# Peptides against a protein of PDB entry 7AE7, part 1

No score or structure here was measured in a lab: all are predicted.

Target 1, 321 residues: chain A of PDB entry 7AE7
Amino acid sequence: KVYKDLREFLEVLEQEGQLIRVKEEVNPEPDIAAAGRAAANLGKNQPAVFFEKIKGYKYSVVTNVHGSWQNHALMLGLDKNTSTKDQFYELNRRWDKFPVPPNVVKREAAPCKENVIDKDINLFEILPLYRINEQDGGFYISKASVVTADPEYPDDFNKLNVGTYRIQVKDRDRVGIQALAMHDIAVQLEKAEAENKPLPIAITIGNNPLVTFMASTPVGYNQNEYEFVGALQDGVPMDIVKSDLYDHLYVPAGSEVVLEGHIIPRVRTVEGPFGEFPGSYSGARLQCEVKIDRITHRTNPIFENLYLGIPWTEIDYLMAL
Structure headers, positions and changes below count from the first letter of each chain, unless a header shows other numbers.
Peptide ipSAE was made for these designs. It is ipSAE averaged over its two directions, with the distance scale d0 held at 1.0 Angstrom where the peptide's residues are scored. Compare it between designs on one protein only; published cut-offs may not apply.
A fold fails the geometry check if it doesn't show the stated peptide or something in it is severely misdrawn.

## One batch from the design tools (peptide; made by RFdiffusion4, then SolubleMPNN)

Design b1_p8_1_s1 (from b1_p8_1, 3 letters changed)
Fold by OpenDDE base, seed 4:
Structure b1_p8_1_s1 (fold): chain B 321 residues (1-321), chain A 8 residues (1-8)
Amino acid sequence: as target 1 above (321 residues)
Amino acid sequence: EEVPYVPR
């Protein structure tokens, strides 16, 4: 099984008994994070948790999508009971198919383009934001696939980076992003900032689970994550679409939400504290700031976000293979 | 050095 988007994956998770659907209205805090922690603590067959109704918000949240070996097997289109060994074997077998170039679809064929917000941007109207851990300094987007390019080689598709970074919501149309020196985005940002130029960015939320997986998997600077997604789809290309603002940025065609904007050059603002994946808190520090200039989204967008804390949590499964 | 959220 190959998935076009998050929704197809969630359907399979539900069919396979790997999704809990919460139909009652929940409080964004603490209920979503509490459920993420609780789901992680099940120890076996940890399901995704889908919240249909969040108090004060219009749209849904799903968490713990990658939060088990069963979900990981299903992500690979395998039987949910496929052993970790066999998952690893299959992953490696498919990995060798790299590169599998994506299909570039027309804007009209991309579900992520169903709705556009280009004025009066308010992230809180689109994303049911909450604190992941109680002591977090704000609301975090913890499972975004962030698309950036090398500003020196903007048309080099091999240098197009799809990565996962810690993102704090800072305002209605602003987010902080943690670009560490070890990240490919930091290399790209350094080049932009050297010229005092904005770095174009597309922050994509709610993707094909293999996109999210690859965005969480380190690859070479000259290797495109979308071409690995195609490999991991056993040679089936994934669908991408050109971003609205930038000709050189491509986003997953099926993304639930796409935040298009730019990293503001040479600006650093306070971000954190944040509960990290070892179960420790990072202190508040200066981080990059992104201005959101445009949002595209599917109708009734699903906010996919992960819980993280004391291992094992969803992030540990994303990083395990 | 703080542990990064996700290695890249």
Scores: peptide ipSAE 0.279, ipTM 0.888, DockQ to the pose 0.057; fails the geometry check
Fold by OpenDDE base, seed 3:
Structure b1_p8_1_s1 (fold): chain B 321 residues (1-321), chain A 8 residues (1-8)
Amino acid sequence: as target 1 above (321 residues)
Amino acid sequence: EEVPYVPR
């Protein structure tokens, strides 16, 4: 089984008894984080939790999508009861199929292009934002696949980076992003900042589950994550589409939300604190600032976000293999 | 030591 998007995966999770649908209106705080924490740490099956209605917001949230071994097996298109050992062997077998180049689809064929917001951008109108942990310095996007390129080699597809980074919402059209020196995005940002140029960025939310998996998996700087997604799909290419603002950036065709913009060169603003995966807080620090210039989204976009805290949580399952 | 959110 190969998934085109998050929605196809959520359908399978629901069919397999690995998704709880909450139809009643919930409060974004503390209900979403509480459910994410409970789902990841309690029960035998650790299901995803889909919130259809959130008070004060228009759209839905899903959490704990990768938050179990059963969900991880299903992501690989395996039986949900496949052992962790057998999942590991299958993952390694498929890994050797790299590279599997993606299909570039036309804009008209990409679900992520159904709606456009290019003025009066307000992230709070598109994303049902909430605190993941009570002492977080704000609202975080914790499960985005962030697309950037090497500004020196913008046409080198092997240097296109799809990574997951801590993102704090700072304003209606601004986010802070944690780009550490060990991250591929930091290498690309350094090159842009050396010339005092913006770094083009596309922050993608609600993806094919293997895109999210590869965005959280370290690979070589000259290796494209989409080509690993095709490998992990057992040789089936994934679908990507050109970003609206940048000819050199490609996003998953099925993304629920795409935030297109730029990292502002040589600007650092206060970000944090944030509850990290060990169950400790990182302090407030100066981090990079992203201006959001355009949003594209599917009709009725689903905000996929993860809970993290004292292990094991969803992030630990994403990083376990 | 601040542990990064993700290793990538």
Scores: peptide ipSAE 0.250, ipTM 0.877, DockQ to the pose 0.057; fails the geometry check
Fold by OpenDDE base, seed 2:
Structure b1_p8_1_s1 (fold): chain B 321 residues (1-321), chain A 8 residues (1-8)
Amino acid sequence: as target 1 above (321 residues)
Amino acid sequence: EEVPYVPR
């Protein structure tokens, strides 16, 4: 089974008994984080948790999508009871199919383009934001696939980076992003900042589960994550679409939300504290700042986000294979 | 050293 988007995967999770649908209205805090922690603490068969209604917000949240070995098996289109060993063997077998180039679809064929917000941008209107941990310094986007390119080689598709980074919401149209020196985004940002230029960015939320998986998986700087997604789809290309603002950035065609903008050069603003995946807090520090210039989204977009804390949580599963 | 959020 290959998934075009998050929605197709959520359907399979639900069919397989690996999704809890919460139909009653919940409070964004503490209910979403509490459910993420509770789901993680089941120790086995951890389901996704889908919140249909969040008080004060228009749209839905899903968490713990990758939060179990069963969900990982299903992501690979395997039986949910496939052992971690057999998942690993299948993953490796498919990995050898790299590269599988994506299909570039037309704008009109991409679900992520169904709606556009290009004025009066307010992230709180499109994303049901909440604190992941009680002591977080703000609201975080913890499961985005962030698209950037090498500003020196913008047309080199192999240098197109799709990564996952800690993102704090700072304002209606501003986010902080943690770009560490070890990340490919930091290499690209350094080049942009050397010239005092903005770094174009597309922050994509709610993707094909293999996109999210590859965005959290380190690959070579000259390897495109989308070409691994096609490999992990057993040779079926994924669908991508050109971003609206940038000819050189491509986003998953099925993304629930795409935040297009730029990293502001040589600007650093306070971000944190944040509850990290070991269950410890990182302190507040200066981080990069992104201006959001455009949003595209599916109708009734689903905010996919993860809970993280004392292991094992969803992030540990994403990093384990 | 603070552990990075995601090694990516």
Scores: peptide ipSAE 0.259, ipTM 0.886, DockQ to the pose 0.095; fails the geometry check
Fold by OpenDDE base, seed 5:
Structure b1_p8_1_s1 (fold): chain B 321 residues (1-321), chain A 8 residues (1-8)
Amino acid sequence: as target 1 above (321 residues)
Amino acid sequence: EEVPYVPR
């Protein structure tokens, strides 16, 4: 089984008994994080948790989508009871199919383009934001696939980076992003900042589960994550679409939400504290700041976010294979 | 300790 988007995957998770649907209205805090924590650490199947109604928000949240070996098997289109060994074997077998170039679809064929917000941007109207851990300095987007390019080689598709980074919501149209020297985005940002230019960025939320997986899986600077997604789909290309603001940025066609904007050059603002995946808090520090200039989203967008904290949590499953 | 969030 290959998935075009998050929704197709959630359907399979639900069919396989790997999704809990919460239909009653919940409080964004502490209920979502509490459920994410519980789902990751309780039971044998560790299902995804889908919150249909969140107090004060219009849209839904799903968490723990990758938060089990069963969900990981299903992501690979395998039987949910496939052993970790066999999942690893299959992952490696498919890895050798790299590169599998994506299909570039037309704008009108991309579900992520169903709605556009280009004025009066307010992230709180689109994303049911909450604290992942109680002592977090704000609301975090923890499961975004962030698209950036090399400013020196913007048309080199091999240098197009799709990564996962810690993102704090700072304002209605601003986010902080953790771009560390070890990240490919930091190389690209350094080039932009050398010229005092903005770095174009597309922050994509709620993707094909293999996109999210590859965004959390380190690859070479000259290797495109979408071409690995096609490999992991056993040679089936994934669908991408050109961003609205930038000709050189491509986003997953099926993304629930796409935040298009730019990293502001040579600006650093306070971000954190944040509960890290080892279960320790990082302190507040200066981080890069992104201005959101445009949003595209599916109708009734699902905010996919992960819980992280004391292992073992969803992030540990994403990084384990 | 600051642990890097998912190196990419």
Scores: peptide ipSAE 0.220, ipTM 0.876, DockQ to the pose 0.055; fails the geometry check

Design b1_p8_1_s2 (from b1_p8_1, 3 letters changed)
Fold by OpenDDE base, seed 5:
Structure b1_p8_1_s2 (fold): chain B 321 residues (1-321), chain A 8 residues (1-8)
Amino acid sequence: as target 1 above (321 residues)
Amino acid sequence: AEVPYVPR
């Protein structure tokens, strides 16, 4: 089984008894985080939790999508009861199929392009934002697949990076992003900042589960994560689409929400604190700032976000294999 | 040492 988007995966999770649907209205705080913590620490199944109604918000949230070995098996299109050993074996077998180039689809064929917001941007209108942990310094986007390119080689598809980074919402159209020196985004940002230029960025939310997996899985600087997604799909290419603002950035065609913008060069603002794995808080520190310039989204977009804290949580499952 | 939650 291959998934085109998050929705196809959620359907399978629900069919397999690996998704709890919460139909009653919940408070974004503390209910979502509490349920995320609970789900990650539930017994054998550790299902995803889908919140249909969130007080003060229009759209839904799903959490703990990757938060179990069963969900991880299903992500690979395996039986949910596949052992971790066999999942690892299959992952490695498929890994050797790299590279499997993605299909570039037309804009009109990409579900992430169904709706556009290009003025009066307000992240709170599109994402049901909440604190993941009580002492977080703000609202975090914890499960985004962030797309950036090398400013020196913008057309080199091998240098296109799809990574997961800590993102704090700072304003209606601003986010802080943690770009550490060891991250590929930091290499690209350094090149942009050397010339005092913005770094183009697309922050994608609610993806094909293998995109999210690969965005969280370290690969070489000259290796494209989408080509690994195709490998992990056992040789089936994934679908990508050109970003609206940038010719050299490609996003998953099925993303629920795409935040297009730029990292502001040589600007650092206070970000944090944040409850990180394994349940310690990182202090507030200066981080990069992103201006959001355009949003594209599916109709009734699902905000996929993860809980993290004391192991074992969703992030631990994402990084375990 | 606190390790960032995502190593990439």
Scores: peptide ipSAE 0.146, ipTM 0.812, DockQ to the pose 0.055
Fold by OpenDDE base, seed 2:
Structure b1_p8_1_s2 (fold): chain B 321 residues (1-321), chain A 8 residues (1-8)
Amino acid sequence: as target 1 above (321 residues)
Amino acid sequence: AEVPYVPR
């Protein structure tokens, strides 16, 4: 089974008994984080948790999508009871198919383009934002696939990076992003900042589960994550579409939400604290600032976000293979 | 791709 988008995967998770649908209205805090932690604490067969109604928001949240070995097996189109060992073997078998170039679809064929917001941008109107952990310094987007390019080689598709970064919502149209020096985005940002230029960025949310997986998987600077997605789809290309603002950035065609904008050069603002992967808090730090200039989204967009804390949580599963 | 949330 190959998934075009998050929705197709959620359907399979539900069919396989790996999704809890919460139909009653919940409070963004603490209910979403509490459910994420509770799901993680099951120890096995951890389901995704889909919240249909969130108080004060229009749209839904799904969490813990990658939060179990069963969900990982299903992501690979395997039986949910496939052993971790067999998942690893299958993943490695498919990995050798790299590169599998994506299909570039027309704008009109891309579900992520169904709706456009190009003025009066307010992230809170599109994303049901909440604190992942109680002591977080704000609302975080923890499961975005962030698309950037090498500003020196913008047309080199092999240098197109799809990565996952800690993103704090800073304002209606601004987010902080943690670009660590070891990350490909930091290399690209350094080049842009050397010339005092903005770095074009597309922050994509709610993707094909293999996109999210690859965005969390370190690969070479000259390797495109989308070409690994095609490999992990056993040779079936994924669908991408050109971003609206930038000719050189491509986003997953099926993304629930795409935040297009730029990293402001040589600006750093306070971000954090944040509950980190080991279950400890990092202090507040100066981080990069992204201006959101355009949003495209599917009708009734699903905010996919992860809970993280004391292992094992969803992030541990994303990083385990 | 990058490992998200590496503590520093």
Scores: peptide ipSAE 0.074, ipTM 0.807, DockQ to the pose 0.056; fails the geometry check
Fold by OpenDDE base, seed 4:
Structure b1_p8_1_s2 (fold): chain B 321 residues (1-321), chain A 8 residues (1-8)
Amino acid sequence: as target 1 above (321 residues)
Amino acid sequence: AEVPYVPR
């Protein structure tokens, strides 16, 4: 099984008994984070948790999508009971198929383009934002696949980076992003900032689960994550579409939400604190700031976000293989 | 690809 988008994966999770659907209205805090922690603590067969109704918001949230070995097996299109050993074997077998170039689809064929917001941008109208942990300094987008390019080689598809970064919502149209020196985005940002230029960015939310997996998997600077997604799909290309603002940025065609904008050069603003993956807090520090200039989204977009804390949580499963 | 939470 190959998934075009998050929705196809959620359908399979539900069919396989690996998704809990919460139909009653919940409070964004603490209910979403509490459910993410609780789902992680089940120890076995940890399901995704889908919240249909969130107080004060229009749209849904799903969490713990990658939060178990069963979900990981299903992501690979395997039987949910496939052993971790066999999952690893299959992952490695498919990895050797790299590169599998993606299909570039037309704008009109991309579900992520169904709706456009290009004025009066308000992230709170699109994303049911909440604190992941009680002491977080704000609302975080924890499971975005962030697309950036090398500003010196903008047309080099091999240097197109799809990564996961800690993102704090700072305003209606602003987010903070943690670009660490070891990250490919930091290399690209350094080049942009040397010229005092904005770094184009597309923050994609709610993707094909293999995109999210690859965005959380370290690869070489000259290796494209989408070409690994095709490999992990056993040679089936994934679908990408050109971003609206930038000809050199491509996003997953099926993304639930795409935040297009730019990292503001040489600006740093306070971000954090944030509950980290070991279950400890990192202090507040200066981080990069992104201006959101355009949003595209599917109708009734699903906000996919992860809970993290004391291991094991969803992030540990994303990083385990 | 980078994991925001784990320096890899």
Scores: peptide ipSAE 0.083, ipTM 0.826, DockQ to the pose 0.046; fails the geometry check
Fold by OpenDDE base, seed 3:
Order: C-alpha cells, then sequence, then structure tokens
Structure b1_p8_1_s2 (fold): chain B 321 residues (1-321), chain A 8 residues (1-8)
C-alpha cells in the first residue's frame, strides 16, 4: 500500500484499529497534549488520536500518527503486526531503490492548493495551536516538513532539503525556527545571509507519512528526500507540486497546510523554552525568524502535530530505524 | 545538556 496523503493513511489507521476518533469538543490545553502523552506511553497499540473538534478553533488535530511500531509498519504498507526486525529488513531493502524521482503535478491537480490565503495571514485561524508541554514558551509546530534549497544552486534538485525542525509560533504571520549548524537548512541559510538575502522556505504540515519519516531521517546534503520517499514506496514516485511563491521549491502535492515565506536574513529573536525529546527543556535562545507570506491549504485542513517528552514518544519511533 | 529536537 502506498499513500498519496495523510488522509489516506489515517483511513488505513482507522481501519486497522490504530486510530481513536474523538468526536466531542475538547480544550486545546491540556487535552491534546495529555492524549498524545497517553497514546505514546499507554497500551499495546499506541494508536493515533484524531480530534474532530477543538474549542476556539475551526479545524481538527491529529497526533501520534507515527507513535507505534504498528503505525510504522502500516506506513511501510506492511501488516501492522510486522516485527521491528522485519520492518528494518524491508526498510533497508527499499532504501537500495534510491533514487526514485517524484512526479511533478500541475497546480490544479494538487490538493494542497485548494485554498489560498495571501493577505491578513493568521496562523491561529488555520492551525488549532496548543502547548505540547506545559512549560513550553509558546505553541510549537513539531511535525512540519520544511522545504528549502541551496541559494547558490537553486536549480539543483539534489540539494533541495526536506527537514523537520523545531518551530515556535511567534505571531499571526511569523514563526521561529531552530536552524543549528548541523542542519542542512543552516548551510543554506548561511549562504543566503552572507549576501543579506532572505532564504525562501515552505513549511508543510500534514503529509504523506513517508515524507514526514524522511524529513526526520538524516541523509546526505546532495540527496533529495522525495527520491527516498519513492524508494520507500517500493519504487512508486511520490507527487510534488511547485510552490506558489518560488519556482525552485517543490512541496508535497497532498499537504494539508503549506506555509510559504522566507527566513529573514541576519535576524534572531528569542524562542523557547521547549520540552525536548529526552524529557529535558532547552532554554530560551536566539533563533531564526520566518515571515509567512502565503498559505495554501486543503479544505478542512488537518493539523498533524506530535507529542514529545520522556522516552518513548512519537519522535523516538520516527528516529528508531 | 541541550539536545536538538531533530538531528536534521
Amino acid sequence: as target 1 above (321 residues)
Amino acid sequence: AEVPYVPR
């Protein structure tokens, strides 16, 4: 089984008994984080949790999508009871199929383009934001696949980076992003900042589960994550579409939400604190700031986010193999 | 003692 988008995967999770649907209205705090923590640490199945109604918000949230070995098996299109050993074997077998180039679809064929917001941008209207941990300095987007390119080689598709980074919401149209020196995005940002230029960015939320997996999996700077997604789909290309603002950035065609904008050159603002995956807090630090210039989204977009804290949580499953 | 969220 290959998934075009998050919605197809959620359907399979539900069919397999690996998704809990919460139909009653919940409070964004503490209910979502509490459920994410419980789902990751309680029970044998560790299902995804889908919240249909969030008080004060219009749209839904899903958490713990990758938060179990069963969900990880299903992501690979395997039986949910496939052993971790057999999952590892199959993952490695498919890895050797790299590269599998993606299909570039037309704008009109991409579900992520169904709706456009290009003025009066307000992230709180699109994303049901909440604190992941109680002591977090704000609302975090924890499961985004962030697309950037090398500004020196914008047409080199092999240098297109799809990565997961810590993102704090700072304003209606601004987010802080943690771009550390060890990250591929930091290499690209350094080149842009050397010329005092913005770095184009697309922050994509609610993706094909293998996109999210590859965004969390280290690969070479000259290796494209989408070409690994095709490999992990056992040779089936994934669908990507050109971003609206940038000819050189491509996003997953099926993304629930795409935040297009730029990292502001040579600007650093206070971000944090945030509860990290080891169960410790990183302090407040100066981080990069992104201006959001355009949003595209599916109708009734699903905000996919993860809980993280004391191991073992969803992030540990994403990084385990 | 700081561990990055994701080593990506």
Scores: peptide ipSAE 0.089, ipTM 0.781, DockQ to the pose 0.058

Design b1_p8_1_s3 (from b1_p8_1, 3 letters changed)
Fold by OpenDDE base, seed 2:
Structure b1_p8_1_s3 (fold): chain B 321 residues (1-321), chain A 8 residues (1-8)
Amino acid sequence: as target 1 above (321 residues)
Amino acid sequence: SEVAYTPL
């Protein structure tokens, strides 16, 4: 089984008994984070948790999508009871198919383009934001696949980076992003900042589960994550579409939400504290700031976000393979 | 690709 988008994967998770659907209205705090923590620690079969109704928000949240070995097996289109060993074997077998170039679809064929917000941008209207941990300094986007390119080689598709970064919501149209020096985004940002230029960015939320997986998997600077997604789909190309603002940035065609904007050069603002994956807090630090210039989204977009804290949580599953 | 959460 290959998934075009998050929705197809959620359907399979539900069919396989790996998704809890919460139909009653919940409070974004503390209910979503509490359920995320609970799901990460629930027995042997940690399900995804889908919140249909969130008080004060229009749209839904899903968490713990990658939060079990069963969900990982299903992501690979395997039986949910496939052993970790056999999952690893299959992953490695498919890895050797790299590169599998993606299909570039037309704008009109991309579900992520169903709706556009190009003025009066308010992230709180499109994303049901909440604190992941009680002492977080704000609301975080923890499971985005962030697309950037090398500003010196914008047309080099092999240098197109899809990564997962800690993103704090700072304002209606501003987010802080943690670009660590060991990460590909930091290399690209350094080049842009050397010339005092903005770095184009597309922050994509609610993707094909293999996109999210690859965005969380370190690969070479000259290796495109989308070409690994095609490999992990056993040779079936994934669908990407050109971003609206940038000719050189491509986003997953099926993304629930795409935040297009730019990292402001040579600006650093306070971000954090944040509950980290070891279950401890990192202090507030100066981080990069992104201006959101355009949003595209599917109708009734699903905010996919992960809980992280004391291991073992969803992030640990994403990093384990 | 990256998981950019700060290890303590």
Scores: peptide ipSAE 0.198, ipTM 0.865, DockQ to the pose 0.059
Fold by OpenDDE base, seed 5:
Structure b1_p8_1_s3 (fold): chain B 321 residues (1-321), chain A 8 residues (1-8)
Amino acid sequence: as target 1 above (321 residues)
Amino acid sequence: SEVAYTPL
């Protein structure tokens, strides 16, 4: 089984008994984080949790999508009871199919383009934001696949980076992003900032589960994550579409929400504190700031976000294989 | 050092 988008994966999770649908209205805090903590606990069935109604928000949240070995097996299109050993074997077998170039689809064929917000941008209207951990300094987007390119080689598709980074919502149209020196985004940002230029960025939320997986998996600077997604789909190309603002950025065609914007050059603002994946808090730090310039989204977009804290949580399953 | 939420 190959998934075009998050929705196809959620459907399979539900069919396989790996999704709990919460139909009653919940409070974004503490209910979503509490469910994330509970669902991701080691030794349980560890289903995804889909919240249909969040108080004060229009749209839904899903968490713990990758938060189990069963969900990881299903992501690979395997039987949910496939052992970790066999999942690893299959992952490695498929890895050798790299590169599998993606299909570039037309704008009109991309579900992520169904709706556009290009004025009066307010992230709180499109994303049901909440604190992941109680003492978080704000609302975090924890499961975005962030697309950036090398500003020196913008047309080199092999240098197109799709990564997962800690993102704090800072304002209606601003987010903080943690770009650490060891990450490909930091290399690209350094080049942009050397010329005092913005770094184009597309923050994509709610993707094909293998996109999220590959965005969380280290690859070489000259290796495209989308070409690994095709490999992990056993040679089936994934669908991507050109961003609206940038000719050189491509996003998953099926993304629930795409935040297009730029990292503001040479600006650093306070971000954090944040409850990190080891279960410890990181202090407030100066981090990069992204201006959101355009949003595209599917109708009734699902905010996919992960819980992280004391292991094992969803992030640990994403990073385990 | 604080472990940042980062893909390794």
Scores: peptide ipSAE 0.178, ipTM 0.827, DockQ to the pose 0.096
Fold by OpenDDE base, seed 1:
Structure b1_p8_1_s3 (fold): chain B 321 residues (1-321), chain A 8 residues (1-8)
Amino acid sequence: as target 1 above (321 residues)
Amino acid sequence: SEVAYTPL
C-alpha cells in the first residue's frame, strides 16, 4: 500500500485503531503535548492523536503519527503487527530500489496549492502553534520536511535536500532554523552566505509519512530523498510539484502547508531553549532566520507536529530504522 | 551534542 498524502495515512491509522480523535475543544497548552506524552507512554500500539479543535485557532493538529512500531509498519504498507525484524528486512529490500524518481505534477493537480497567502503573512492563522515542552523558549515546528538546493548547482536534482530541522516561530512571518554544520542545509547555506545571497527554502508540513521518514534519515549529499521515498514505496514514484517562488525547489504535492521563503544571509538570532530528544533542555543560542514570503496550503490544513522528550517518543521511532 | 533531530 502507498499513501499519496498525510490524510490517506491518517485514514488508515484510524481504520487500524491507531488514531485517537479528540473532538472536544482543547487548550493548545498543555493539552497537545500532554496527549503526545501520554500516547508515547502507552508502551505499545501508541496511536496518533488528532485534535479537531484547538482553542484560539481555526485548524487541527495531529501528533504521534510515527510514534509506534505499528504505525511504522502501516507506513510501509505492512500489517500493523509486522515484527520490527520483518519491517527492517522489508525496508532494506526496498532501499535497494533507489533511485525511484518522483513524478512532477502540474500545479493544478497538487493539493498543497488549493490556497495561497502572499501578503500579510501570519503563521498563527494557519498553524495552531504551541510549546512542545513546558520550558521551550517558544513555539516549535518539529516535523517539517525542509526543502533546499545547492545554490551552485540549482538544476542538479540529486543535490535537492529534504531534511528535518527544529524550527522556532520568531514572528508572524519569521522562523528560526537550526542548521548544524554536519547537515546538508548548512553546506548549501554556506555557499549562499559566501555570496551574501538568500538561500531559497520551502518548509513543508503534513506530508506523505515516507517523506517525513526520509527527511529524518541521513543520506548522501548527492542523493535525493524523494527518490528514496519511491524506493520505500516499493518502486511507486511519489508526486512532487514545483514551488511557487522557485523553479528549482520541488515540494510534496500533497503537503498540508508549504511555507516558502528564504534564509536571510549572515543573520543569526536567539533561538531556544528547547526540550531535546533525551529529555534534557538545550540552552538558547544564535540560529539562522527564515523570512516567510508565501504560504500555500490545503483547505482545512492539518498541522502535523511531533512531541519529543524522555525516550521512547515519536522521534525515537523515526530514527530507529 | 545539542541535536533535536537527525536532520539531513
Scores: peptide ipSAE 0.179, ipTM 0.832, DockQ to the pose 0.090
Fold by OpenDDE base, seed 4:
Structure b1_p8_1_s3 (fold): chain B 321 residues (1-321), chain A 8 residues (1-8)
Amino acid sequence: as target 1 above (321 residues)
Amino acid sequence: SEVAYTPL
């Protein structure tokens, strides 16, 4: 089975008993983070947790989507009880199908384009933001697939990067992003900043689970994550669409929310502290800042976010294979 | 692609 978007995957998770639907109104803090922590420890099944109603917000949150071996098997379109060994075997078999080029769909065919916000941008109106851990310095987007390109080779599709980076919400239309030197985004940012130019960026939230998986999987600088998604879909291309602001940036057609903007050149602002995956806090640091210039989103967008802390949590499953 | 949750 291949999934076009997060919603198709969530439907399967629910059908397979791998999703808990919380229909009662919850408090964004501490309830969402508490559920993420609890879901990681909820027996052998470790289901996703879908919050339909969040106090003070309009839209829903889903967490722990990748937070189990069962969910990982289902992501691959396998039986939920497929062994880790067999999942790994199948992953490797499909990996060898790289590259599988994506389908570029028209704007009118892309669900992520259903709604547009191009003025008076307020992230809090679109995303039910919360602290992932109690001592976090703010609200984090922890499961975004961030799309950037090489500013020297903007039309080289092989250099289009889809990565997962720590993102702190800084204002209604500003986010901090951790672009570490070892990451492809940092290479691209360095090139932009050398010329004092903005780096175009699309921060995509709530994707096909294989997009999120590949965004969390290291690949070569000249390898496109979308072409691996097609490989992991056993040769079925994924659907992508041009960003609204940039002809050279492509986003998953089915993204729940797309934050389009730019990394402001040579600007650094305080980000953190943040509860890291070992269960320790990293201190506050100066990090890059993104201006959000445009949002596109599906009607009733689902904010997919992950909990992380003392292992084992959702992030550990994303990085395990 | 990379996961930037690594305390480096």
Scores: peptide ipSAE 0.227, ipTM 0.870, DockQ to the pose 0.056

